# Ledger of designs, part 43: peptides against a protein of PDB entry 5K2M

Target 1, 273 residues: chain A of PDB entry 5K2M
Amino acid sequence: MRIGITYTVLRREEMAIKERAGEFGEVVMLHEDDLLFPGNYDLDVVIIRNVSHFKALYTARLFESEGIPTVNSSRLIFEAGDKLFATLRLAGKVPVPEWKAALSEGGALRVPDSLGYPLVSKPVFGSWGRLLAKVNDRDSLEAVLEHRKWMKNPLYGIHYFQEFVEKPGRDIRSYVIGGEFVGAIYRYSNHWITNTARGGKAEPCSDPEVEELSVKAWEAFGEGALAIDIFESEKGLLVNEVNPNMEFKNAARVTGADMAGKLVEYAVEVAKT

## One batch from the design tools (peptide; aimed at target 1 S127 M246)

Design b2_p21_4_s2 (made by RFdiffusion4, then SolubleMPNN; from b2_p21_4, 12 letters changed)
Fold by OpenDDE base, seed 1:
Structure b2_p21_4_s2 (fold): chain B 273 residues (1-273), chain A 21 residues (1-21)
Amino acid sequence: as target 1 above (273 residues)
Amino acid sequence: GMGEPEEELQKEILKRVKELF
């Protein structure tokens, strides 16, 4: 078996994936600079670890065009990596924060009529809480919409809103790979945007309800490896978003779960199908 | 299983978006 691993930066995750993949077969590390298509790739499966969502998506699709399966698939990356498309999958299967989408400023201005205030404005793409806005009132909504109007990327014209969920100073990140729950962590933050990249405390989460909900959230997509972000709300657990290009270094460290091994095992299964 | 063809996914998304609005 020949396992490709595409990457932008050799992080701890990519090193761990490489190491574990070496136990299952020959490992071919493919930096973004090595990726030319069409190409002569002799690979049974490719693990996609490109940092950019779009680069990951296109890389997966390009390998698939050559008959090489990817983990994650281009379909999964596309659906899970867009917050709105992910919500569309999730909303029919698991509890999610109340949400609205609008395709114009005039549509977006009517969102509070259904969701009230405060709202959270989210870009459909992007990571690390970039361009998240807590919208407390009409003036703040107008300001966000005005700023979006002058943003160059047309995807900023897709207006995605959620209800503001009061969280207990933390959120949950779980990991499901191939339908198996691998582990979960609490991520602590004093800010309404929980971001572990800024040095937040992480602790193990051992909650059967989190495990069950995480598996159901994965089943909304039905394939691949997902990190799942869950809120603890007064309404119970809510699935906020999923990530098809998960960082797991902190979660693996805190839980002791072999997330890299589980990802490789799943990729090996995909290669055999 | 190979993911749904991109065209089917696009049709489903378009359908769901139309149902939203």
Scores: peptide ipSAE 0.033, ipTM 0.312, DockQ to the pose 0.092
OpenDDE base, seeds 2, 3, 4, 5: peptide ipSAE 0.015, 0.019, 0.019, 0.017; ipTM 0.455, 0.428, 0.426, 0.434; seed 2 fails the geometry check

Design b2_p21_4_s3 (made by RFdiffusion4, then SolubleMPNN; from b2_p21_4, 12 letters changed)
Fold by OpenDDE base, seed 1:
Structure b2_p21_4_s3 (fold): chain B 273 residues (1-273), chain A 21 residues (1-21)
Amino acid sequence: as target 1 above (273 residues)
Amino acid sequence: GMGEPEPELEEKILEEVRKLF
């Protein structure tokens, strides 16, 4: 078996994936600079680890066009990597924060009539809490919408809002690979944006309800490897978002779970189908 | 800190994201 691994930066995750993939076959590391299409790739499967959502999406689709399956698939990357498209999948299967989407400023201005305040404004793309805004009132909504008008990317004209969920100073990140729950962590933060990227403490999460909900959230997509962000709310557990291009270094360290191994095992299964 | 992306990685990611604009 020949396993490709595409990457932008050789992180601890990519190193671990490479190491584990070596137990199953020949490993071909493919930096973004090495990716030219159409190409003569002799690979049974490609693990997609490009940092950019769009680069990951296009890389997956390009390999698929050569008849090479990818983990994750371009379909999964597309649907899970967009917050709105992910919400559309999730909302039919699991509890999610109340949400609205608007395609114009005039539509967006009516969102509070349905969801009230405070709201969370999210771009449909992006990571690390970029351009998340807690919208407490009409003035702040107008300001967010005004700023969005001047943003160059047309996707900023897609207005996605959630209810503001009061969290207990933490959120949950779980990992499901090939339908198997691999592990979960609590991510602690003093800020309403829980992000481990800002020095947050991580602790193991051992909760059967989290495990069950995480698997159901994965089943909304039905394939691949997903990190799942879950909120603890007064209404119970809510699936906030999923990530088809997961970072797992901290989670693997904290839980002891072999997330890289599970990802490779799944990729090997995909290669055999 | 235990959860900070390496500043270099965050910058590289931000740079890659900026190239998408």
Scores: peptide ipSAE 0.015, ipTM 0.483, DockQ to the pose 0.041
OpenDDE base, seeds 2, 3, 4, 5: peptide ipSAE 0.007, 0.014, 0.013, 0.015; ipTM 0.478, 0.475, 0.499, 0.484; seeds 3, 5 fail the geometry check

Design b2_p21_4_s4 (made by RFdiffusion4, then SolubleMPNN; from b2_p21_4, 13 letters changed)
Fold by OpenDDE base, seed 2:
Structure b2_p21_4_s4 (fold): chain B 273 residues (1-273), chain A 21 residues (1-21)
Amino acid sequence: as target 1 above (273 residues)
Amino acid sequence: SEGEPEKELEEKILEEYRALF
């Protein structure tokens, strides 16, 4: 078994994945600077850990084009890593925050007619809650839309909105790998954007409803390793988003779950299919 | 130090975002 690991930054997660992968076979660490395609890669599977969503997506697809399976697959990265595409998958299986998508400013200006205020404006791509805007009123909506016009990337012209969900000062991040629930944490924040990378407290989440919902959310995609962000709302649990390039250092520390091991075990399984 | 990978990660994410503007 030869296991590739692509990465941008050698984080604690990549170190843990490398260590666990070494128990199953030869490990080939592949920094982004090492990647050139087409190439004669002698690998049975590649674990994708590139920081960039797009680099991860293209890296996965490039390996797949050479007959090497990836974890996650390019399909999963594409569908799960785009907030709108992820919502489209999730909405058919699990409760999600109410949402609207518009393809023009004129369309976006009508979003409040159906969802009201407050809204959350999201870019379809991105991490760490960046470029999220709480839109409380018409003036704020117009400002967000005006700023989006000056963004060069055409993807910023895809206007994705959710209802604003009042959260109890926390959200839930769960982890499902190969259809198995691995663990979950509460992420505490005094801000409406919860992110442990910003120094938020994490605590174990042991809730059977979270476990069941997390597995159902994973089943909407049907493969791979996903982190799942869940809101506790007045309407019950809502799946906000999924992440096909999960950070898990805090979750592993807090829960004691061997997330790196589970990821490697799944990659080894994928290599054998 | 544990802070170096996090800073590098943040810089890489910021670079990606900035490149999209």
Scores: peptide ipSAE 0.225, ipTM 0.801, DockQ to the pose 0.045
OpenDDE base, seeds 1, 3, 4, 5: peptide ipSAE 0.192, 0.200, 0.221, 0.202; ipTM 0.785, 0.793, 0.802, 0.795; seeds 1, 3 fail the geometry check

Design b2_p21_5 (made by RFdiffusion4)
Pose (drawn by RFdiffusion4):
Structure b2_p21_5 (pose): chain A 273 residues (1-273), chain P 21 residues (1-21)
Amino acid sequence: as target 1 above (273 residues)
Amino acid sequence: TAAEEAAERAEEEEEVMSTGE
């Protein structure tokens, strides 16, 4: 059993994964510098841990082209990692915040007629709560659209919006791996953006409703290891997003769950074809 | 001013592109 781990830097998550994988077989640490294709790699499975979402997608696709299964797969990395594609997959399966998508500035200006104010603008490929905007009126919408327009990346031209959900000073992050619920936390903040990457704080979450909803959200994709973001609202729990390159150091510490171990166990199972 | 604004946009994009979850 040879288990590959692709990484950018060795965060706590990557170190814990390396350790757990060592109990099952030879660990082959693959920095981005070690990635060259086409190439001969002798691996039964690769755990994708690249910090760049896009580098993770392409390395997963490249290893798949060498006949080497990846966790997560290139398909899941793409579908689950893009807010719009992921919302299309979650819709009708679990409750989600109301959302709209527009392909131009003019189309985006009509979004408030459907969603109302306040509304949330966020990039389709983003993480860590970056470039999220709470838009309370037209002037703010025009300001966000004007800035998005001047940004170089054509992906900023895909305009994705959600109604603003009044959360109770926190949100929920849960983890489902291979269909098994492995844990959840609350992420608190005095700010409406609660990511731990922006200073949000983790506490254990033992709400049985989140366990079931988290499995249903995972089932919309039917594979892999997903970190799932959930909002509490006046209309019950809403699934906001799913994340295919999960960070869990605060979550594992707070809940005591072995998220690195469960990811590895799942990877060994996929390594057996 | 225009150069500073272009640099700010490039920084914002780099921060998003270099990270993922």

Design b2_p21_5_s1 (made by RFdiffusion4, then SolubleMPNN; from b2_p21_5, 9 letters changed)
Fold by OpenDDE base, seed 2:
Structure b2_p21_5_s1 (fold): chain B 273 residues (1-273), chain A 21 residues (1-21)
Amino acid sequence: as target 1 above (273 residues)
Amino acid sequence: MEAERRAELEREEEELESTGE
């Protein structure tokens, strides 16, 4: 078996994936600079670890066009990596924060009529809470919309809003790979945007309700490896978003779960189908 | 301009992901 691993930066996750993949076959590390298509890649499966959502998406689709399956698939990356598309999948299966989408400024200005204030404005793409805005009032909404007009990426013209969810100073990140719950962590933050990258403490989360909800959230997509962000709210657990290009170093460290191994095992299964 | 800004956004994504260590 020949396992490709595409990457932008060789992180702890990519190193762990490489190491574990070596137990199953020959590993071919493919930096973004190595990727030219059409190509003659002799690979049975490719694990997609490109940092950029779009690079990951296109890389997956390009390998698939050559008959090489990917983990994650371009379908999953597309559906899960867009916050709005992910919400559309999730909303039919699991509780999600109340949301609205608008395709114009005039539409966006009416969002508070349905959701009230405070709101969260999200770009449909991007990681690490970039361009998340807590919108407390109309003046703030108008400011966000004005700034979005001058952003050159047309995707910023897709206005995605959620209700503001009051969190207990933490959120949950869970991991589901091939339909198996692998683990979950609490991410502590004093900021309304919880991210372990911002110096937050992580602790193991051992909650059967989180496990069940995480699997159901994964089932909304039905394939691949997903990190799932869950909020603890007054309404109960809410699935906020999923990530098809997950970081797991902190979760692996805190839980002791072999996330890299589980990802490789799943990729090997995909290669055999 | 748009490609450069995409590349800048991608670099900012890469930097934020790299600084998340």
Scores: peptide ipSAE 0.015, ipTM 0.530, DockQ to the pose 0.154
OpenDDE base, seeds 1, 3, 4, 5: peptide ipSAE 0.013, 0.016, 0.015, 0.014; ipTM 0.537, 0.523, 0.523, 0.549; seed 3 fails the geometry check

Design b2_p21_5_s2 (made by RFdiffusion4, then SolubleMPNN; from b2_p21_5, 11 letters changed)
Fold by OpenDDE base, seed 2:
Structure b2_p21_5_s2 (fold): chain B 273 residues (1-273), chain A 21 residues (1-21)
Amino acid sequence: as target 1 above (273 residues)
Amino acid sequence: EEAERRERLEEEERELLSTGE
């Protein structure tokens, strides 16, 4: 078994994945600078750990074009890594925050007519809550839209909005790999954006309802390894987003779950199919 | 240290998203 691991930066997660992959076969670490296509890669599977969503997506697709399966697949990265596309999958299977999408400023200005205020403006891509805006009123909406006009990436012209969900000072991040629930954590923050990467506290989450919902959310995609962000709302649990390029260092530390091992085990099974 | 590491990763991702490089 030859296992590739693509990466941008060697994080704790990539180190753990490398270590566990070594138990199953030869490990080939592939920095982004090492990747040229078409290539003649002698690999049975590639674990995709590129930081950039788009680099991860294209890397996965390029390996797949050479007959090498990836974890995650380019399909999963594409569907899960875009917040709007992920919402489209999730909305058919699990409760999600109310949302609207608009393809123009004129359309976006009408979103409050349907959802009211406050809103959350989200880019369809990006990590750590970057460019999330709580939109409390018309003036704030106009400001967000004005700023988006000057952003060079055309994807910023895709206007994705959610209802603002009041959370109990925390959210939940769960992990499902190959359809198996691996673990979950609470992420605490005094800010409406509850990301542990922003200095939030993490604690274990042991809730059967979270486990069941997490598996259902994974089933909306039906493959791969996903981190799932869940809100505790007045309406019950809501699946906010999924991440096909998950960080798990905090979750692994807090829960004791072998997330790197589970990911590698899944990749090995993918290589055999 | 963790904050600095996050900042570096955010900068790398921003560069990728902004320039297409």
Scores: peptide ipSAE 0.019, ipTM 0.589, DockQ to the pose 0.079
OpenDDE base, seeds 1, 3, 4, 5: peptide ipSAE 0.022, 0.019, 0.023, 0.020; ipTM 0.660, 0.573, 0.615, 0.637; seeds 1, 3, 4, 5 fail the geometry check

Design b2_p21_5_s3 (made by RFdiffusion4, then SolubleMPNN; from b2_p21_5, 11 letters changed)
Fold by OpenDDE base, seed 4:
Structure b2_p21_5_s3 (fold): chain B 273 residues (1-273), chain A 21 residues (1-21)
Amino acid sequence: as target 1 above (273 residues)
Amino acid sequence: EEAEREERLRREEEELLSTGE
C-alpha cells in the first residue's frame, strides 16, 4: 500500500495522518510544490490535506484523472466545500437553517421578504468565518451587496443567506468518516461566529441526537470524511455546514478519538475498492 | 504559530480570490 498525503503546511493533523499511514504502508508526503500533472504517481490512494479548498479540489481531481482515488474525492470536496452546494445536499436529509440564494443584487434585496432580519450573509466558499456578515437591516444588506460588487471573484456574485440562529454561546463540531461517527465537540465562543481557531474552548460532546444527526448529514453526501457543524437552536439541532478538509487536532485532543487513524483506515478502504 | 500560519495562508488565498491578484 502506497499512501500519498498532499499538504500545504505540515500541521498536527498532517503529522498524525502521516504517522498512522505509516502503519498501513509506504507514505509519500507531497507538498504543493511537488505536485505536477500529468505525473507518474505510483500511489494507491491520496489523502488530500491542502489548506486551500480550490487547491484541494483540483489536486483531488488531478489524481483521479490518473486513476488514483482520493480522500476526499473531488466530488465530495466540490459539493461539501461549497456552502450552497452543501446546503442543497443537507436540506433533503437533515434540518438546516432557513436559507436563500440569489444570483443578483435585485434578487438578494428580496431575501429579507422571506427570511426576515437578522440575516447571515455567507460567501459560498471560504473558511473560518471570513466574510460572514450579520445583516441586521436593509442598510447593512445594501452595504454588503455593494462591497461584493467590488470583489473581483465572480463567486462573490452568488449571494447565499441564512437566518440568524441564536446559539447558546457554543456550537457543535462532529466528525463522520466513512459513515462512522468518530466524535464531537462543543466549541465555545462569546462571538456569534463560533470558531476554535479564534480562541474558543473545546469540550467533548456526548449526545446521541448529535451522533444520529451527524451520520444523517454524512449520508447526504454518502462518502468521505466530513466535519459537521451543528447549531443548537430553539428549533432543535440544525446542520449549518460541513467541511471536507477538516481540522481535528482540538477534537482529537478533547475526545481522545483517533481521527487520524480513522481517516487513514478509510483511505486504505478506498484504495482497496 | 501553525494556526496563525494556516490562517495567514487562507487569508492570502481569499485575498487572491477576492482581488484577482
Scores: peptide ipSAE 0.061, ipTM 0.753, DockQ to the pose 0.075
OpenDDE base, seeds 1, 2, 3, 5: peptide ipSAE 0.025, 0.023, 0.018, 0.020; ipTM 0.681, 0.679, 0.617, 0.633; seed 3 fails the geometry check

Design b2_p21_5_s4 (made by RFdiffusion4, then SolubleMPNN; from b2_p21_5, 12 letters changed)
Fold by OpenDDE base, seed 2:
Structure b2_p21_5_s4 (fold): chain B 273 residues (1-273), chain A 21 residues (1-21)
Amino acid sequence: as target 1 above (273 residues)
Amino acid sequence: DEEEREERLRKEEEELLSTGE
């Protein structure tokens, strides 16, 4: 078994994955600078750990073009890594925050007619709550839309909105790998954007409802390893987003779950199919 | 330091996507 691991930065997660992968076979660490295609790589599977969503997506697709399966697959990265595409998958299976998508400024200006205020404006791509805006009124909406006009990437012209969900000063991040629930944490923040990477506290989450919902959310995609962000709302649990390139160091530390091991085990099984 | 480095790299990428440079 030859296991590739693509990466941008050697983080705690990549170190853990490397260590566990070594128990199953030969490990080939592939920094982004090492990647050239077509490359005729001698690998049975590749674990994708590129920091960039797009680099991860294209890396996965490039390996797949050489007949090498990836974890996650390019399909999963594409569908799960785009907030709107992920919502489209999730909405058919699990409760999600109310949402609207508009393809023009004129369309976006009508979103409050359906969702009211406050809204959350989200880019369809991005991480750690960057370019998220809480839109409380018409003036704020117009400002967000005006700023988007000057963003050069055409994806910023895709207007994705959610209802603002009042959270109890925390959210939930769960992890499902190969359909198995691995663990979950609470992420505490005094800000409406919760992220442990921004100095938030993490605590174990042991809730059967979270476990069940997390598995259902994973089933909306039906493959791979996903981190799942869940809100505790007045309406109950809502699946906000999923992440096909999950950070898990905090969750592994807090829960004691062997997330790296589970990821490697899944990759080995993918290699065998 | 590690988290800050990762955040910087992601920010730089998103800035490139935003500006088209």
Scores: peptide ipSAE 0.024, ipTM 0.690, DockQ to the pose 0.074
OpenDDE base, seeds 1, 3, 4, 5: peptide ipSAE 0.023, 0.026, 0.024, 0.021; ipTM 0.678, 0.716, 0.686, 0.652; seed 3 fails the geometry check

Design b2_p21_6 (made by RFdiffusion4)
Pose (drawn by RFdiffusion4):
Structure b2_p21_6 (pose): chain A 273 residues (1-273), chain P 21 residues (1-21)
Amino acid sequence: as target 1 above (273 residues)
Amino acid sequence: SQITVTEIVESLGLDDPVADT
């Protein structure tokens, strides 16, 4: 059993994964500098841990082209990692916040007629709560659209919006790996953006409703290891997002769950074809 | 020909820090 781990820097998550994988077989640490294709790699499975979402997608696709299964797969990395594609997959399977998508500035200006104010603008490929905007009126919408327009990345031209959900000063992050619920936390903040990457704080979450909803959200994709974001609202729990390159150091510490171990166990199972 | 994942991302103009996880 040879287990590959692709990484950019060795965060706590990558170190814990390396350790757990060592109990099952030879660990082959693959920095981005070690990635060259086409190439001969002798691996039964690769755990994708690249910090760049896009580098993780392409290394997963490249290893798949060498006949080497990846966790997570290139398909899941793309579908689950893109807010719009992921919302299309979650829709009708679990409750989600109301959302709209537009392909131009003009189309985006009509979004408030459907969603109302306040509304949330966010990039389709983003993480860590970056470039999220709470838009309370037309002037703010025009400001966000004007800035998006002047940004170089054509992906900023895909305009994705959600109604603003009044959460109770926190949100929920849960983890489902291979269909098994492995844990959840609350992420508190005095700010409506609650990511731990922006200073949000983890506490254990033992709500049985989140466990079931989290499995249903995972089932919309039917594979892999997913970190799932959930909102509490006046209309019950809403699934906001799913994340295919999960961070969990605060979550594992707070809940005591072995998220790195469970990811590895799942990877060994996929390594057996 | 051979290529790196970094070269792919840069050539597609997808090298954007917002995508970091």

Design b2_p21_6_s1 (made by RFdiffusion4, then SolubleMPNN; from b2_p21_6, 10 letters changed)
Fold by OpenDDE base, seed 4:
Structure b2_p21_6_s1 (fold): chain B 273 residues (1-273), chain A 21 residues (1-21)
Amino acid sequence: as target 1 above (273 residues)
Amino acid sequence: SKVTVDEIVKKEGLDDPDTLV
């Protein structure tokens, strides 16, 4: 078994994946600078750990074009790594926050007619709560839309909105790999944007409802390794988003779950199919 | 330490920080 691991930065996650992968076979670390295609790679599977969503997506597709399966697949990265595309999958299977998408400023200005205020404006791509805006009123909406016009990436012209969900000072991050629930954590923050990368405290979450919902959320995609963000709301649990390029160092530390091992085990299974 | 997008961009010299997810 030859396991590739693509990466941008050697984080704790990549180090753990490398270590665990070494128990199953030969490990080939592939920095982004090492990636040239077509490359005739001698690999049975590639674990995709590029930091950039788009680099991860293209890397996965490029390996797949050479007949090498990836974890995650380019399909999963594409569908799960875009917040709108992920919502389209999730909304048919699990409770999600109310959402609207608009493809123009004129469309976006009508979103409050359906969702009211406050809204959350999200870019369809990006992590760590980057460019999330709580939109409390019309003036704030107009400002967000105006700023989006001056952003160079055309994807900022895709206007994705959610209802603002009041959270109990925390959210839930769960992990499902190959359809198996691996673990979950509470992420605490005094800010409406809850993210451990922004310095939220993490505690174990042991809730059967979270486990069941997490598996159902994964089943909306039907493959791969996903981190799942769940809100506790007055309406019950809501699946906010999924991440096909999960950070798990805090979750692994807090839960004691071998998330790196589970990811490698799944990659080895994928290599055998 | 919190690894932010800006820290990753600065460390790795990423050309387009807006593509980071």
Scores: peptide ipSAE 0.016, ipTM 0.553, DockQ to the pose 0.184
OpenDDE base, seeds 1, 2, 3, 5: peptide ipSAE 0.015, 0.015, 0.014, 0.009; ipTM 0.590, 0.558, 0.533, 0.555; seed 5 fails the geometry check

Design b2_p21_6_s2 (made by RFdiffusion4, then SolubleMPNN; from b2_p21_6, 8 letters changed)
Fold by OpenDDE base, seed 5:
Structure b2_p21_6_s2 (fold): chain B 273 residues (1-273), chain A 21 residues (1-21)
Amino acid sequence: as target 1 above (273 residues)
Amino acid sequence: MKFTVDEIVESLGLDDPDTLV
């Protein structure tokens, strides 16, 4: 078996994946600079670890065009990596925060009539809480919409909004790979945006409700490896978003779960299918 | 491996590569 690993930066996750993949076969590390298509890649499967959502998506689709399966698939990356498309999958299976989408400024200005204030403006793409805005009033909504008009990417014209969820100073990140729950963590932050990349404390989460909800959230997509972000709210647990390009260094360290091994095992299973 | 400043920023979650065009 020959296992490709595409990457932008050799992080702890990519090092762990490489090490574990070496136990199953020959490992071929492929930096973004090594990728040229069409190509004659002799690989049974490719693990996609490109940092960019779009680079990951296109890389996956390019390997699939050569008849090489990928983890994650281009389909999963596309549907899970877009917050609106992910919400459309999730909303049919699990509780999600109340949301609205608008395709115009005039539509966006009516969102508070349904969601009220405060609400959260999100881009449909992007990571690490970038361009998230807590919108407390009409003036703030108008300002966010005005600024988006001057952004070059046409995807900023897709207006996705969510209710503001009051959280208990933390959120939950869980991991599901091939339909198996692998682990979960609490991420502590005094800011309304909880992100472990910004120095938040992480603790193990051992909650059967989180495990069940995480598996159901994964089943909305039905394949691959997903990180799942869950809110604790007055309404109960809410699935906020999923990530098909997961960071797991902190979660693996805190839980002791072999997330890299589970990802490789799943990739080996995909290669045999 | 030569890391670009962009790759470092991306790896630290400081910048989203999808918005750095």
Scores: peptide ipSAE 0.016, ipTM 0.576, DockQ to the pose 0.089
OpenDDE base, seeds 1, 2, 3, 4: peptide ipSAE 0.014, 0.015, 0.009, 0.008; ipTM 0.570, 0.564, 0.555, 0.552; seed 2 fails the geometry check

Design b2_p21_6_s3 (made by RFdiffusion4, then SolubleMPNN; from b2_p21_6, 9 letters changed)
Fold by OpenDDE base, seed 3:
Structure b2_p21_6_s3 (fold): chain B 273 residues (1-273), chain A 21 residues (1-21)
Amino acid sequence: as target 1 above (273 residues)
Amino acid sequence: MKVTVDEIVKKEGLDDPVTDV
């Protein structure tokens, strides 16, 4: 078996994946600069570890065009990596925060009529809480919409909103690979945007309700490896978003779960189908 | 200096999803 690993930067995750993949076969590390298509790649499967969502998506689709399966698939990356498309999958299977989508400024101005205030404005793409805005009133909504109008990427004209969820100073990040729950952590933050890059503490989460909800959230997509973001709310657990390009270094350290091994085992299964 | 994913994202001008944990 020959296992490709595409990457932008050799993180602890990529080093762990490389080490575990070496137990199953020959490992071919492919930096983004090494990727040229069409190509003659002698690979049975490719693990996609590009940092960019769009680079990961196109890389997956390009390998699939050569008849090489990928983990994750281009389908999963596309549907899970877009917050609106992910919400469309999740909303029929699991509890999600109340949401509204609008395709124009005039549509977006009517969102408070259904969701009230406060709102959260989200781009459909992006990470680390980038361009998340808490919208408390009409004046703040108009300001966010005016700024979006001048953004160059046409995807900023897709207006996605959620209710503002009051969180207990933390959120949950869980991991599901091939339909198996692998582990979960609490991420602590004093900011309404939970981000561990801001010095947040991580602790193990051992909650059977989180495990069950995480598996159901994965079943909305039905394939691959996902990180799942869950909120604790007054309404119970809510699935906020999923990530098809998961980092797991802190989660693996805190839980002791072999996330790199589970990802490689799943890639080996995909290569055999 | 340990380069963080956030620093790479900022340096490379990436505006698409990355995990933070």
Scores: peptide ipSAE 0.017, ipTM 0.548, DockQ to the pose 0.098
OpenDDE base, seeds 1, 2, 4, 5: peptide ipSAE 0.016, 0.025, 0.018, 0.023; ipTM 0.567, 0.677, 0.563, 0.646; seeds 2, 4, 5 fail the geometry check

